Peptides against a protein of PDB entry 1IK9. Designs and how they scored, part 125

Target 1, 211 residues: chain A of PDB entry 1IK9
Amino acid sequence: MERKISRIHLVSEPSITHFLQVSWEKTLESGFVITLTDGHSAWTGTVSESEISQEADDMAMEKGKYVGELRKALLSGAGPADVYTFNFSKESCYFFFEKNLKDVSFRLGSFNLEKVENPAEVIRELICYCLDTIAENQAKNEHLQKENERLLRDWNDVQGRFEKCVSAKEALETDLYKRFILVLNEKKTKIRSLHNKLLNAAQEREKDIKQ
Target 2, 207 residues: chain A of PDB entry 1IK9 as posed
Amino acid sequence: MERKISRIHLVSEPSITHFLQVSWEKTLESGFVITLTDGHSAWTGTVSESEISQEADDMAMEKGKYVGELRKALLSADVYTFNFSKESAYFFFEKNLKDVSFRLGSFNLEKVENPAEVIRELIAYALDTIAENQAKNEHLQKENERLLRDWNDVQGRFEKAVSAKEALETDLYKRFILVLNEKKTKIRSLHNKLLNAAQEREKDIKQ
Target 3, 195 residues: chain B of PDB entry 1IK9 as posed
Amino acid sequence: MERKISRIHLVSEPSITHFLQVSWEKTLESGFVITLTDGHSAWTGTVSESEISQEADDMAMEKGKYVGELRKALLSVYTFNFSKESAYFFFEKNLKDVSFRLGSFNLEKVENPAEVIRELIAYALDTIAENQAKNEHLQKENERLLRDWNDVQGRFEKAVSAKEALETDLYKRFILVLNEKKTKIRSLHNKLLNA

## One batch from the design tools (peptide; made by RFdiffusion4, then SolubleMPNN)

Design b2_p18_1_s1 (from b2_p18_1, 9 letters changed)
Fold by OpenDDE base, seed 5:
Structure b2_p18_1_s1 (fold): chain B 211 residues (1-211), chain C 211 residues (1-211), chain A 18 residues (1-18)
Amino acid sequence: as target 1 above (211 residues)
Amino acid sequence: as target 1 above (211 residues)
Amino acid sequence: SEFEKEEEEIDKLESELE
């Protein structure tokens, strides 16, 4: 089961934060359970896949698009732009919500809720779920923090090895060339010396032929 | 202000999860506000620095050690080892808690609470704080996840550069030595050729002198 | 001279190694 809790403001009670819980299996399209609470009373309703399909058809909206709008309204609460308006009658237990666009507002959906007999149990379970979610998120954050510290150490290690490899490559190239030039110059000097000896020997032979 | 909410079980109502909220400024030692709720009723009390000092003195416990035990009891709830037992009388509004050791249990602290007139407001604020904490932890989680993905990319990049640098260093060394050996061998061949020419010239001169 | 050509070839081989 998937679950989302959001805070909402009702048009009739804008000073009292309400909490909207939606629970579903796999996809919101297959139906969901909606629970509303003010921290004292709770109201619950089950919305079926057939009701979602009927509401999409009544709106002349493609079902996937309609479910996408339901997801934005019910799982996000009123986003920071107040795009969704929530209404609830405690007398009729009728819940409905509107999408407010710049030039047009329209009803996006409506549900009949039932007053919960023991709201304290629903509220306790809701708080438990929040505390569990906090603990899970804390454990995940601690894991990610440790992993980031590991990756940073590993990055610094390989970076330092890379810099040493670059410097060692440049030093190797420079050293090999210097050594090569020294040995080459010794061989050039030896070749020059041998040529001079050949020239001298040829000059001496030419003198000996000329008595 | 710092705040911690935990779930606890009362000895008198072990089937009903209670929530213990502790709020303080900077340090728990300077005093705190304690709130207990069952999701229907709420009870609140203020514990002063002087009461904490008095309780530590009455227990003949060093104040820092006592505050350390308060922190474990009140901010962790009953840890998974049931080391702390919580008691509350709704009639007297008297809250107390015990530390259970293997061979000894002792009262760690006690507080007089007052019944909150509007528990729904306290419960709504508590749920709001949980939802805010979830949102903050989610944002931190998403940030840490993105940072983790960044660090992993950066590590893979420098690792690939390092491997290329190692291979390039080995290839450079091998290539430079091969080229050096080729040039050196040419010079050795030339030196040998010049020595042979000198030997031949000396032999011809010795023939001309004997003729 | 043949020697000057060989020095030029050596200098060329050095320049191809730099």
Scores: peptide ipSAE 0.026, ipTM 0.827, DockQ to the pose 0.074; fails the geometry check
Fold by OpenDDE base, seed 4:
Structure b2_p18_1_s1 (fold): chain B 211 residues (1-211), chain C 211 residues (1-211), chain A 18 residues (1-18)
Amino acid sequence: as target 1 above (211 residues)
Amino acid sequence: as target 1 above (211 residues)
Amino acid sequence: SEFEKEEEEIDKLESELE
């Protein structure tokens, strides 16, 4: 079961924050339980998959698109753009919400709710769920923070090894070139010396041929 | 202002989860506001720094140690070890809590609360705070997750550069040695050729002298 | 021979490069 609690403002009571709890199994499409509370009273209704399908058909809206609008309205509350307006009659227990577009407002959904006999139990359970969610999210935050600290250490360690490898490559290249230049110069000097000895020997032989 | 909401069980009503809200400025030592609710009624009291000091003195406990016990009792609820027991009289509005040790139970603190006239407002504000805390923690989680993903990418990038640097160092060393060995061998061959020419010239000169 | 000594010196210089 999934659950979402959102703050909403009712058109009839805009000064009193209401809380809209939606609970569903795997998909909102399969039906959901909606609970409304003002912190004193609570009202609950069950919306079946058949009712969702019927509302989509009555609107001439594709079911997936309709459920997408339900998800935006009921699980996010009134989005930051006041696109969704919520209405509730405490007398009739009739809950409906509208989507407000630039040139058109239309009813997106309507549900008959029932007044909960023991609203305190619903409110306590709702607060318990909020506190559990806070604790779970805090534990996730602590885990992610520890993982960030680990990844940062691991990054610094590899970076330090990389920098050492670059420096070692440059040092190796420089040292090899220096050593090889020395050896090559020695061999060049020896070749020059041997050539000079050959030239001298040839000159002496040419002198001996000339008596 | 800091706030903590905890679930507690009252000895008088163990079947009904109560919520203990504690609000304070920077330190619990400077005083706090305590609110108790059962989801229908609410009770609030203010505890001053002087009352905290007096309770510590009455207990013959060092203030820092006493505040440390208050923090454990009031901000964590009854810890998982049932070390703290909470009591409340709805008639007298007297709230007290005890620390239960193996051989001794003692009253840790006692506060006179006042019944809130509009408990629904307190409950709505409490739920709002929980929902805000959930949203803030979710945003922190999303941020930390994105940072983890970044750090992991950055680690993989540096690791890949490091591996390339190692391979490039080995390839460079191997290529330099191969090239230098070739050049050295050419110079060795030239030195050998020049020495052989010198030996032949010396042998011819020795033949000419014997003639 | 003087040549063998020079080969040994070359070989020594190679071994100092390894």
Scores: peptide ipSAE 0.027, ipTM 0.827, DockQ to the pose 0.076; fails the geometry check
Fold by OpenDDE base, seed 2:
Structure b2_p18_1_s1 (fold): chain B 211 residues (1-211), chain C 211 residues (1-211), chain A 18 residues (1-18)
Amino acid sequence: as target 1 above (211 residues)
Amino acid sequence: as target 1 above (211 residues)
Amino acid sequence: SEFEKEEEEIDKLESELE
């Protein structure tokens, strides 16, 4: 079971923050349970898959698009854009919400709720779920932070190895060139020495021919 | 102002989860506000810095150690180890808690609470704080996840550059050695050729002398 | 001379190695 709690403002009671809990199994399309509370009273209703399909048909909206609008209205929390207007009558237990577009407002959905006999239990369970969600998110944050610190260390280690590899490549090239120049110069000196010996031998032979 | 909400079990009402909110400014030592609720009623009390100091003195405990124990009792949430026992009388509004050690249980603190006239407002504010904390922690989780994905990309990029640097170093060394061996072999061939020319010149001179 | 040509070839090979 998945759940989302949102704060909403009712048109009838704009000064009192209400809380809207929606609970569903895997997909919102399969139906959901809606719970409304003001921190003193609670009201709950069940919306079936057939009711969602009927509302989509009555609106001439494709079911997946309609469920997408329900998700935005009921699960998004009131983003600062008051795109959705919520209405509830405590007397009739009738809950409805409207989507306010620039040029048109329309009813997106309506639900009959039932007053909960023990609202304190619903409120306690709602607070428990919030505290559990905080604990899970804190544990995930601590894990992600430790992983970030690990990845940063591993990055610094490989960066330092890379810089050492670059420096070692440049040093190797320089050392090899120096060593090879020395050996080549020794070979050049030996070639020059052998040429001088050949020149001297040729000059001596030319002297011996000239008697 | 900092705040922590914990679920607790009262010895008098073990079947009903209670919620303990503690609110403080910077340090718990400077005093705090404690709020207890069952989701229907709420009770609040203020604990001053002087009361904390007096309780520490009465317990013959160093103030920093005592505040450390208060933090564990009041802020840790009930970890699964029932080290702390909570008691509350709704009639007297007297709240006290005990630390249960293996060999000794002792009273860690006691507070007089006052029944809140509008518990729904306290409960709504408590739920709002939970929802705000969830939203903040979710935003932090999303940020840490994006940072983790960035660090992993950056690590893979530098690792790939490092592997290319290692391979380029090995290739450079191999290429330099091959080129230098070729040049050295050419020089050795020239030295051998010059030695053969010297040997031939010496043999011709020896023939001319015998002639 | 043949020696000057070989010294030039050597110097060229050295310059191709630098």
Scores: peptide ipSAE 0.027, ipTM 0.827, DockQ to the pose 0.077; fails the geometry check
Fold by OpenDDE base, seed 3:
Structure b2_p18_1_s1 (fold): chain B 211 residues (1-211), chain C 211 residues (1-211), chain A 18 residues (1-18)
Amino acid sequence: as target 1 above (211 residues)
Amino acid sequence: as target 1 above (211 residues)
Amino acid sequence: SEFEKEEEEIDKLESELE
């Protein structure tokens, strides 16, 4: 089960923060349970998939678009101030919300809620869920922090190996060229020596022909 | 101001989760505000630095150790089950808690609380704080996740450069050896050619002398 | 021969380069 708690302001009681809890299975389209509380009283209603479909049809809105608007209204909390207006009558237990566009406001949805007999239990469970969510998010943050520290170490290790590889490549090239120059110079010296021996032998032969 | 909310069980009402809020400035040693709620009623008390010092002295406990025990009792939530036992009389508004050791239980602290006249406001503010903390922790998680993804990319980029550097080093060594062998073979061929010319010149001179 | 010794020395120096 998925759950979202948001703070909302009711048009009738704008000075008193209300909390809107929405609970659903997998998708909001499959239906949801809505719970409203002011920290003293609570009201709950169940909205079925068929009711969501009917409200979309009544609005002449495509169901996926309608559910997208429900998600923004009911789960996002207060988006940019005044886009969604919430109304609740504690007397009739009738909850409705409107989308306010620049020139047009229209009702996006309406639900009959029932007053909870034991609101303290609903409020305690809501606080428990908030505390559990905080603990889970803290554990996730600690995990991500440790992973980031690991990745930073691993990056530094590879970077240091890369720099050593670059330096070792340059050193290898320099060493190989030095060794090659030494061997080439020895062979050049041998070639020069053999040429001098050939020149001397030719000069001696020319002397022997001249007696 | 720092704040921690924990769920606790009262010995008198073990079936009803209570919430213990502790609020303090910088350190718990400087004093704190304690708020208890059952989701319907709320009770609040202020504990001064002087009261904390007096309770530490009355217990014959070093202040830093005593504050460390207060922090574990009041901020950690339920540690391992049964280490800290919480008691509250709704009639006297007297709150006390005990540390349970294997063979000894002792009172760790006691506070007079006052019943809050408007518990709904305290409960709403508590829920608001939980929702704000959830939002902050979510934003931190999203930031850490994006940083983790960046570090993974940066690691892969350096790893790929390192592997290319290793391969380029091996290829460089192989190419340099091949080029050196070619040049050496040319010099060997020249040395062999010069030796053959010397041998032929010596044989011709020996023929000229026998003639 | 002196030439065979010089060829062996060249081959030895090449083997030290491999």
Scores: peptide ipSAE 0.026, ipTM 0.827, DockQ to the pose 0.079; fails the geometry check

Design b2_p18_1_s2 (from b2_p18_1, 12 letters changed)
Fold by OpenDDE base, seed 1:
Structure b2_p18_1_s2 (fold): chain B 211 residues (1-211), chain C 211 residues (1-211), chain A 18 residues (1-18)
Amino acid sequence: as target 1 above (211 residues)
Amino acid sequence: as target 1 above (211 residues)
Amino acid sequence: EEEEKEEKEIDEELSKLE
């Protein structure tokens, strides 16, 4: 079961933060349970897939797009731009929400809720879920931090090996060329010496032929 | 201000999860605000540095060690081993907690609380803090995840460069030696040819002198 | 003999680098 809790403000009670819990299986489209609380009272309702489909049809909106709007409204709260307005009557237990656009506001959905007899249990369960989520996220953070530290060490180690390899390659090339030049120069000197000896021998022979 | 919320079980109400909130400035030793809630009622008390010092003295425990035990008890709840037992009287508003060791249980601390007139506000604020903490932890997780992905890419890039550098070093060495051997062999062949010409010239000169 | 000796020294230097 997936769950999201968000803060919302009701048009009727803008000074009191309410909490909207939505719980569903796999997809919000398959239906969901909605719970509203003010920290004292709680109200719950189940919204079926058929109700979601009917609301989409009544809006003349494609179901996938409609569910996409439901997800934004119900799982994010009003958001930073107050794009979604929430209304709830504690008397009728009627919950509805509107999408506010620049030129038009329209009802996005409406649900009948039921007042919970034991709101304290719902509130305790909600707080438990929040604390569990905090603990899970902390464990994930600690894991990711340790992995980050590992990856940074591994990167530094490979980087240091790479720099050593580059320097070693350049040093090797330089050393090999220096050694090669030395040996080549020795062989060139020997060739020059032998050529001079040949020239001298030829000149002496030409002198001996000329007595 | 630092804050921690934990689940606790009261000895008087083991079937009902309670929530213990502790809030403090910098160090728990400087005093703290304790809040207890069952999701319907709330109780709050302020514990001063002087009260903490007095409890440590009454226990004949070193203050730093005592504060260390307070931190474990109050910020972690009972823990998985139920090492800390929490007691609260809703009638007297007296809160106390015990440390349970194998052979001995002893009172670790006690506080007088006051019943909050508007528990819904305290509960709403507690839920808000939980939701804020979830959002902050999610943002940290997303950041760490992105950084891990970056570090992994950077590691793969350097590793691939390192492997190429190793292979290029070996290839360079092999190529330089092959070229060196070729040039050296050409020079050796020229030296041998010149020596043979010198020997032949000397033999011809020795023949001309014997004639 | 000296050329054969230098050839051996070069071959030994090359072989030390293999």
Scores: peptide ipSAE 0.020, ipTM 0.833, DockQ to the pose 0.110
Fold by OpenDDE base, seed 4:
Order: structure tokens, then C-alpha cells, then sequence
Structure b2_p18_1_s2 (fold): chain B 211 residues (1-211), chain C 211 residues (1-211), chain A 18 residues (1-18)
């Protein structure tokens, strides 16, 4: 089961923050339980897959698109742009919400809720879920933070090895070239010396032939 | 201001989860506001720095140690080992908590609370705080996750560069040595050839002298 | 002539290393 709690403002009571809890199994399409509370009273309704399908059909909306709108409305609240408006009658227990577009507002969905006899239990369970979610998220944060610190250390270690490798490559190249030049120059000097000895020997032979 | 909400069980109502909210400025030592709720009623009290100091003195406990015990009791609930027991009288609004040690239980602190006239507002604000904390922790989690993914990419990139640098160093060393050996062998062959020419020239001169 | 040519080739290879 998945759950989402959102703050909503009712058109009838805009000064009183309400909380909309939606609970569902795998997908919102399979149906959901909706709970509304003002922190004193609570109201709950169950919405079946058949009701979701019927509301989509009544709206002439494709079911997947309709469920996508339900997800935006019910799991995010009004959204960042007041695109969704929530209405609830405490007398009739009728909950409905509208999507406000630039030129047209339309009812997106409507549900009959029932007043919960023991709202304190619903509120306590809701707070428990919030506290559990906080604890789970804190544990995830601590884990991710420790992993970040590990990855940063590992990165610094490899970076330091890489820099040493670059420097060692440059030093090796420089040292090898220096040694090579020295050895080549020694060999070149020896070749020149041997050539001069051959030239001198040839000149002496030419002198000996000339008596 | 800092805030902590914890689940507690009252000795008088162990079947009903209560929520203990503690709010303080910088340190619990400077005083705090305590709020208790069962999801229907709420009770609030303010504990001053002077009351904390007086309770520490009355217990003959060092203030820093006492505040350390308050922090464990009030900010973590009973703790994992039922070390702290919470008591509340709805009639007297007297809240007290005990530390249970192996051989001795003692009262750690006691506060007079006042019944909140509008508990729904306190409960709504508490739920709002929980939802805000969830949203903040989710944003932190998403940030840390993105940073982990970045650090992992950066590590892989540096690791790949390091491996290429190692391979390039080995290839460079091998290529330089091969080239050096070739050039050295050519020069060595030329030196040997020149020496042989000198030896032959000397032998021919020695023949011409014997003739 | 061949010896002068080889000396030039060596000098050209050395000059590429400087």
C-alpha cells in the first residue's frame, strides 16, 4: 500500500488547512481510500476502480489521462498554480474537486465521504505515518550522505593517483630523452673520432706512396 | 527555533499513542515549549531555563547532564529500551516522566501543562510541520542522490583517465626504449665497421712495411 | 657522401628531440 498526505484548502473554509490522505495499493487506477481531516473531524471514503472508470467515462476522458489528473489533484494538492480547487460539504459529506483552466473550470471528480466516528484515531495514525516517513527519510539521508563522503574520498584518491601518474609520465619521458641524447652524443663523438683516424691513416698511406 | 515530535505512551493510556512536541530556540537548556496531544485534545506548557536549572539542582544533578537526560527523554520518546516512562493526568494537567534504571526508577522531570482551547489548530500545525519536514527531507534526498550520481560519474571519468594514463606511460616507455635500442644498435654497428676498417688499414700497412 | 648523409639524418633526428 502506498500513501500520500497533502495539505489542501477547501473553498468553504480557506482559513483552515485540511489534510487529504490518499491510500492505494499499486496504482491509483485500482481504487483508493480518501481521508479528509481538519485536525478535529475526519471523513473517509473508498473509491473503487469501477467508480474511477465511470467518472472517466462520464467526463469523456481516457482512463489513463483521468487517473493522471487524479494523481496530480489528490497526491500534490492544488498544485503550484491553484489548478485544482477542493470543495467539501460537512453536511452532505460530498467532496468534489475542480480543475481550473484558463477559460473553463470543470469538475474532475466527486466522492461521497463518511464522517469517522473516532477522528482521533485517524489523526493519530496519520501523525504516526508522518513520523515514520520522517524517520525513514532521515535514515536515507544519512545513508546517502555517508555514500557521498565515501565517493568523494574515492574520487580524491584516484585524482591524486592520476596526477602522480601524469607527473611520472612527463618525468619519465624527460629522463629517457636526456639519457638518449647523452648516449647518442657519445656515439656520435666516437664515430667522428674513428672517421678522423681513418682519414689520417689514408693521408699517411698516400704520403708513403708518393718517394 | 528547533522542534522535535515524538511518539510516547502514557502509563495511564498505553493503548493510545500520544505525541510529544518539544520546541526550543538554540539549546534545550535555554527552555522549551512542550505540547502533548492524543489527536483530539492538546496540552501545552512552557519550561523556562530557571525551571530546568531548579529541577537539576533538586535532583542534585549537574545541569549539562540533566539537559542531556531531558534531550534523550523528550526528543527520542521512551528510547529503544523503555528507559523513560511518561505520565500525564488530564485532570491536573500534570506531566511527569521517570527514568527507569535496573534497580531504581526516579522522576526525571515534571511540568504543569495547560489544556489548549483549540486543539485542532495545534494538531493542524503539527501535521503541517511533519509535511514540511517530509518535503524538506525529500528535497535533501533528491539532492544527495543527484550528487552521488555526479560523484560516481566523476569517479568513473577520472578512473578511466588514470587507466589511460598508465597504459600511455607503459606504451611510451616501450616505444622510447625500442627506438633507442634501434638507434644505439645502428651506431654500434657503425662503430664496429669503422674499427674493422682501421684494423684492415693497419694490417695492410704492416704488410707494406714487411715488403 | 653516404657518411655525410647518415650524419645529417642523425642530426635531423637529434634536432627533433631538442
Amino acid sequence: as target 1 above (211 residues)
Amino acid sequence: as target 1 above (211 residues)
Amino acid sequence: EEEEKEEKEIDEELSKLE
Scores: peptide ipSAE 0.021, ipTM 0.833, DockQ to the pose 0.118; fails the geometry check
Fold by OpenDDE base, seed 2:
Structure b2_p18_1_s2 (fold): chain B 211 residues (1-211), chain C 211 residues (1-211), chain A 18 residues (1-18)
Amino acid sequence: as target 1 above (211 residues)
Amino acid sequence: as target 1 above (211 residues)
Amino acid sequence: EEEEKEEKEIDEELSKLE
């Protein structure tokens, strides 16, 4: 079961933060349970897949688009843009919400809720879910932090090896050139020595021909 | 202000999860506010630095160690080890908790609480704090995940550059050796040619002398 | 390029000895 809790403000009670819990299986399209609480009372309703389909048809909206709007209204919390207005009558237990666009406001959905006999159980369970979510997110954050610290170490190690490889390549090139220049100079000296011996032999032969 | 909410089980009401909120400024040692709720009623008490010091002295415990035990009892939640037992009387508003060791149980602290007149405000504020903490932890989680993905890319990039540097070093060494062997072989051929010219010149001179 | 330059300088110096 998936769950999302959001803060909402009711048009009828703007001074009191209300909490809207939505619970569903896999997809919101398959229906959901909605719970409203003020921290003292709670109200719950069930919305079926057939009701969602009927509301989409009545609105002349494609079902996937309609469910997308429900998701924004009911799961995103009141984003700072006040795009959604929430209304609830405690007397009739009728909950409805509207989408406010620049030029048009329209009712996005309406649900009949039932007052919960033991609101303290619903509130305790809601707080438990919040605390569980905090614990899970903290554990995930600690894991990701440790992984980031590992990846940073591994990056520094490879970077240091790369810099050493670059320096070792330059040093190898320089060392090889120095060694080969020495060997070439030895061969040049030997060639010069052999040339001088040939010149001397030619001069001696020219002397022997001239008696 | 720092805050921690924990689930606790009261010895008097083991079937009902209670929530223990502790709020403090900078350090728990400087005093704290404790709030207990069952999702219907709430009770709050203030513990001063002087009371903490007196409790530590009465227990013959070093203050830092005592505050360390308070932190474990009041902030860690009931870890699975049931090391701490919590007691509360709704009639007397007396809250106390005990540390259970293998051979000895002892009272770690006791506080007088006051029943909150409007528990719904306390409960709403507690839920708001949980939802804020969830949002902050989710934002931190998304940030750490993006950093993790960045660090992994950066690691792969440096690793690929390192492997290319290793291969380029080996290729450079091989290429330099091949080039220098060619040059050395040319010089060896020239030395051999000059030696043969010297041998021929010596043989001609020996013929001219015998002639 | 530097290697090719050193090879050419070596060949030029050796051609002068020839």
Scores: peptide ipSAE 0.019, ipTM 0.830, DockQ to the pose 0.226; fails the geometry check
Fold by OpenDDE base, seed 5:
Structure b2_p18_1_s2 (fold): chain B 211 residues (1-211), chain C 211 residues (1-211), chain A 18 residues (1-18)
Amino acid sequence: as target 1 above (211 residues)
Amino acid sequence: as target 1 above (211 residues)
Amino acid sequence: EEEEKEEKEIDEELSKLE
């Protein structure tokens, strides 16, 4: 089961924060349970897949688009831009919500709710779910923090090894060339010395032929 | 202001989850506000620094140790090992809690609470705080997740550069030695050729002298 | 000529490193 709690304001009671709980299995399209509370009273209704399909048809809206709008309205509350307006009658237990665009406001959906006999149980379970969600998110955050600290250490280790590898490559190249030049110069000096000895021997032979 | 909400079970009502809220400024030692709720009723009390000091003195406990035990009891609930037991009388509004060790149970603290006139406000504010905490923790989680993904990419980049640097160093060393050996062998061949020419010239001169 | 050319190329490569 998936669940979302949102904070909403009712048009009739704008000074009293209400809480909208939606719970569903796998997809909101398959139906959901909606619960409204003011921290004293609670109201619950079940919305079936057939009711969602009927509302989409009555609106002449494609079902996937309609469910997408339901998801935005019911799982996000009004959102930061007050795009959705919520209405509830405590007398009729009728809940409806509107989408407000710049030039057009329209009813997006409506549900009959029933007053819960023991609202304290619903409120306690709602608070429990919030506390459990906080604990799960804290544990996940602590895990991610430790993983980030590990990855940062691993990055610093490889970075330091990489810098040492670069420096060692440059030092190797420089050292090998220096050693090569030294050995090459020794061989060049020997070649020059041997050429001079050959020239001297040729000059001595030419002197011996000339008596 | 710091705040903690915990789930507790009362000895008198073990089937009904209660919520214990503690709020304080900077340190619990400076005093705190305690609120108890069952999702229908709420009770609140203020505990001063002087009352905390008096309870520590009455217990013959060092104040820092006493505040440490208060922190464990009130900010963690019973904990996973049921080390703390909570008691509340709705009639007297008297709240007390015990520490249960294997061989010793003792009263750790006691507070007079007052019944809240409008418990729905306290419950709504408590739910709001839970939802805000969930949103903050979700935002932190998303940030840490993105940072984790960044650090993993950065690690993979440096690791790949490091592996290329190692391979390039080994290739450089191998190539430089091969080239050096080739040039050195050519110079050795020239030296051998020049020595042979010198030997031949000396042999020809010895023939010319004997002739 | 090829050996003198290779020796010059090596001497030129080495002279660029000095």
Scores: peptide ipSAE 0.020, ipTM 0.833, DockQ to the pose 0.115

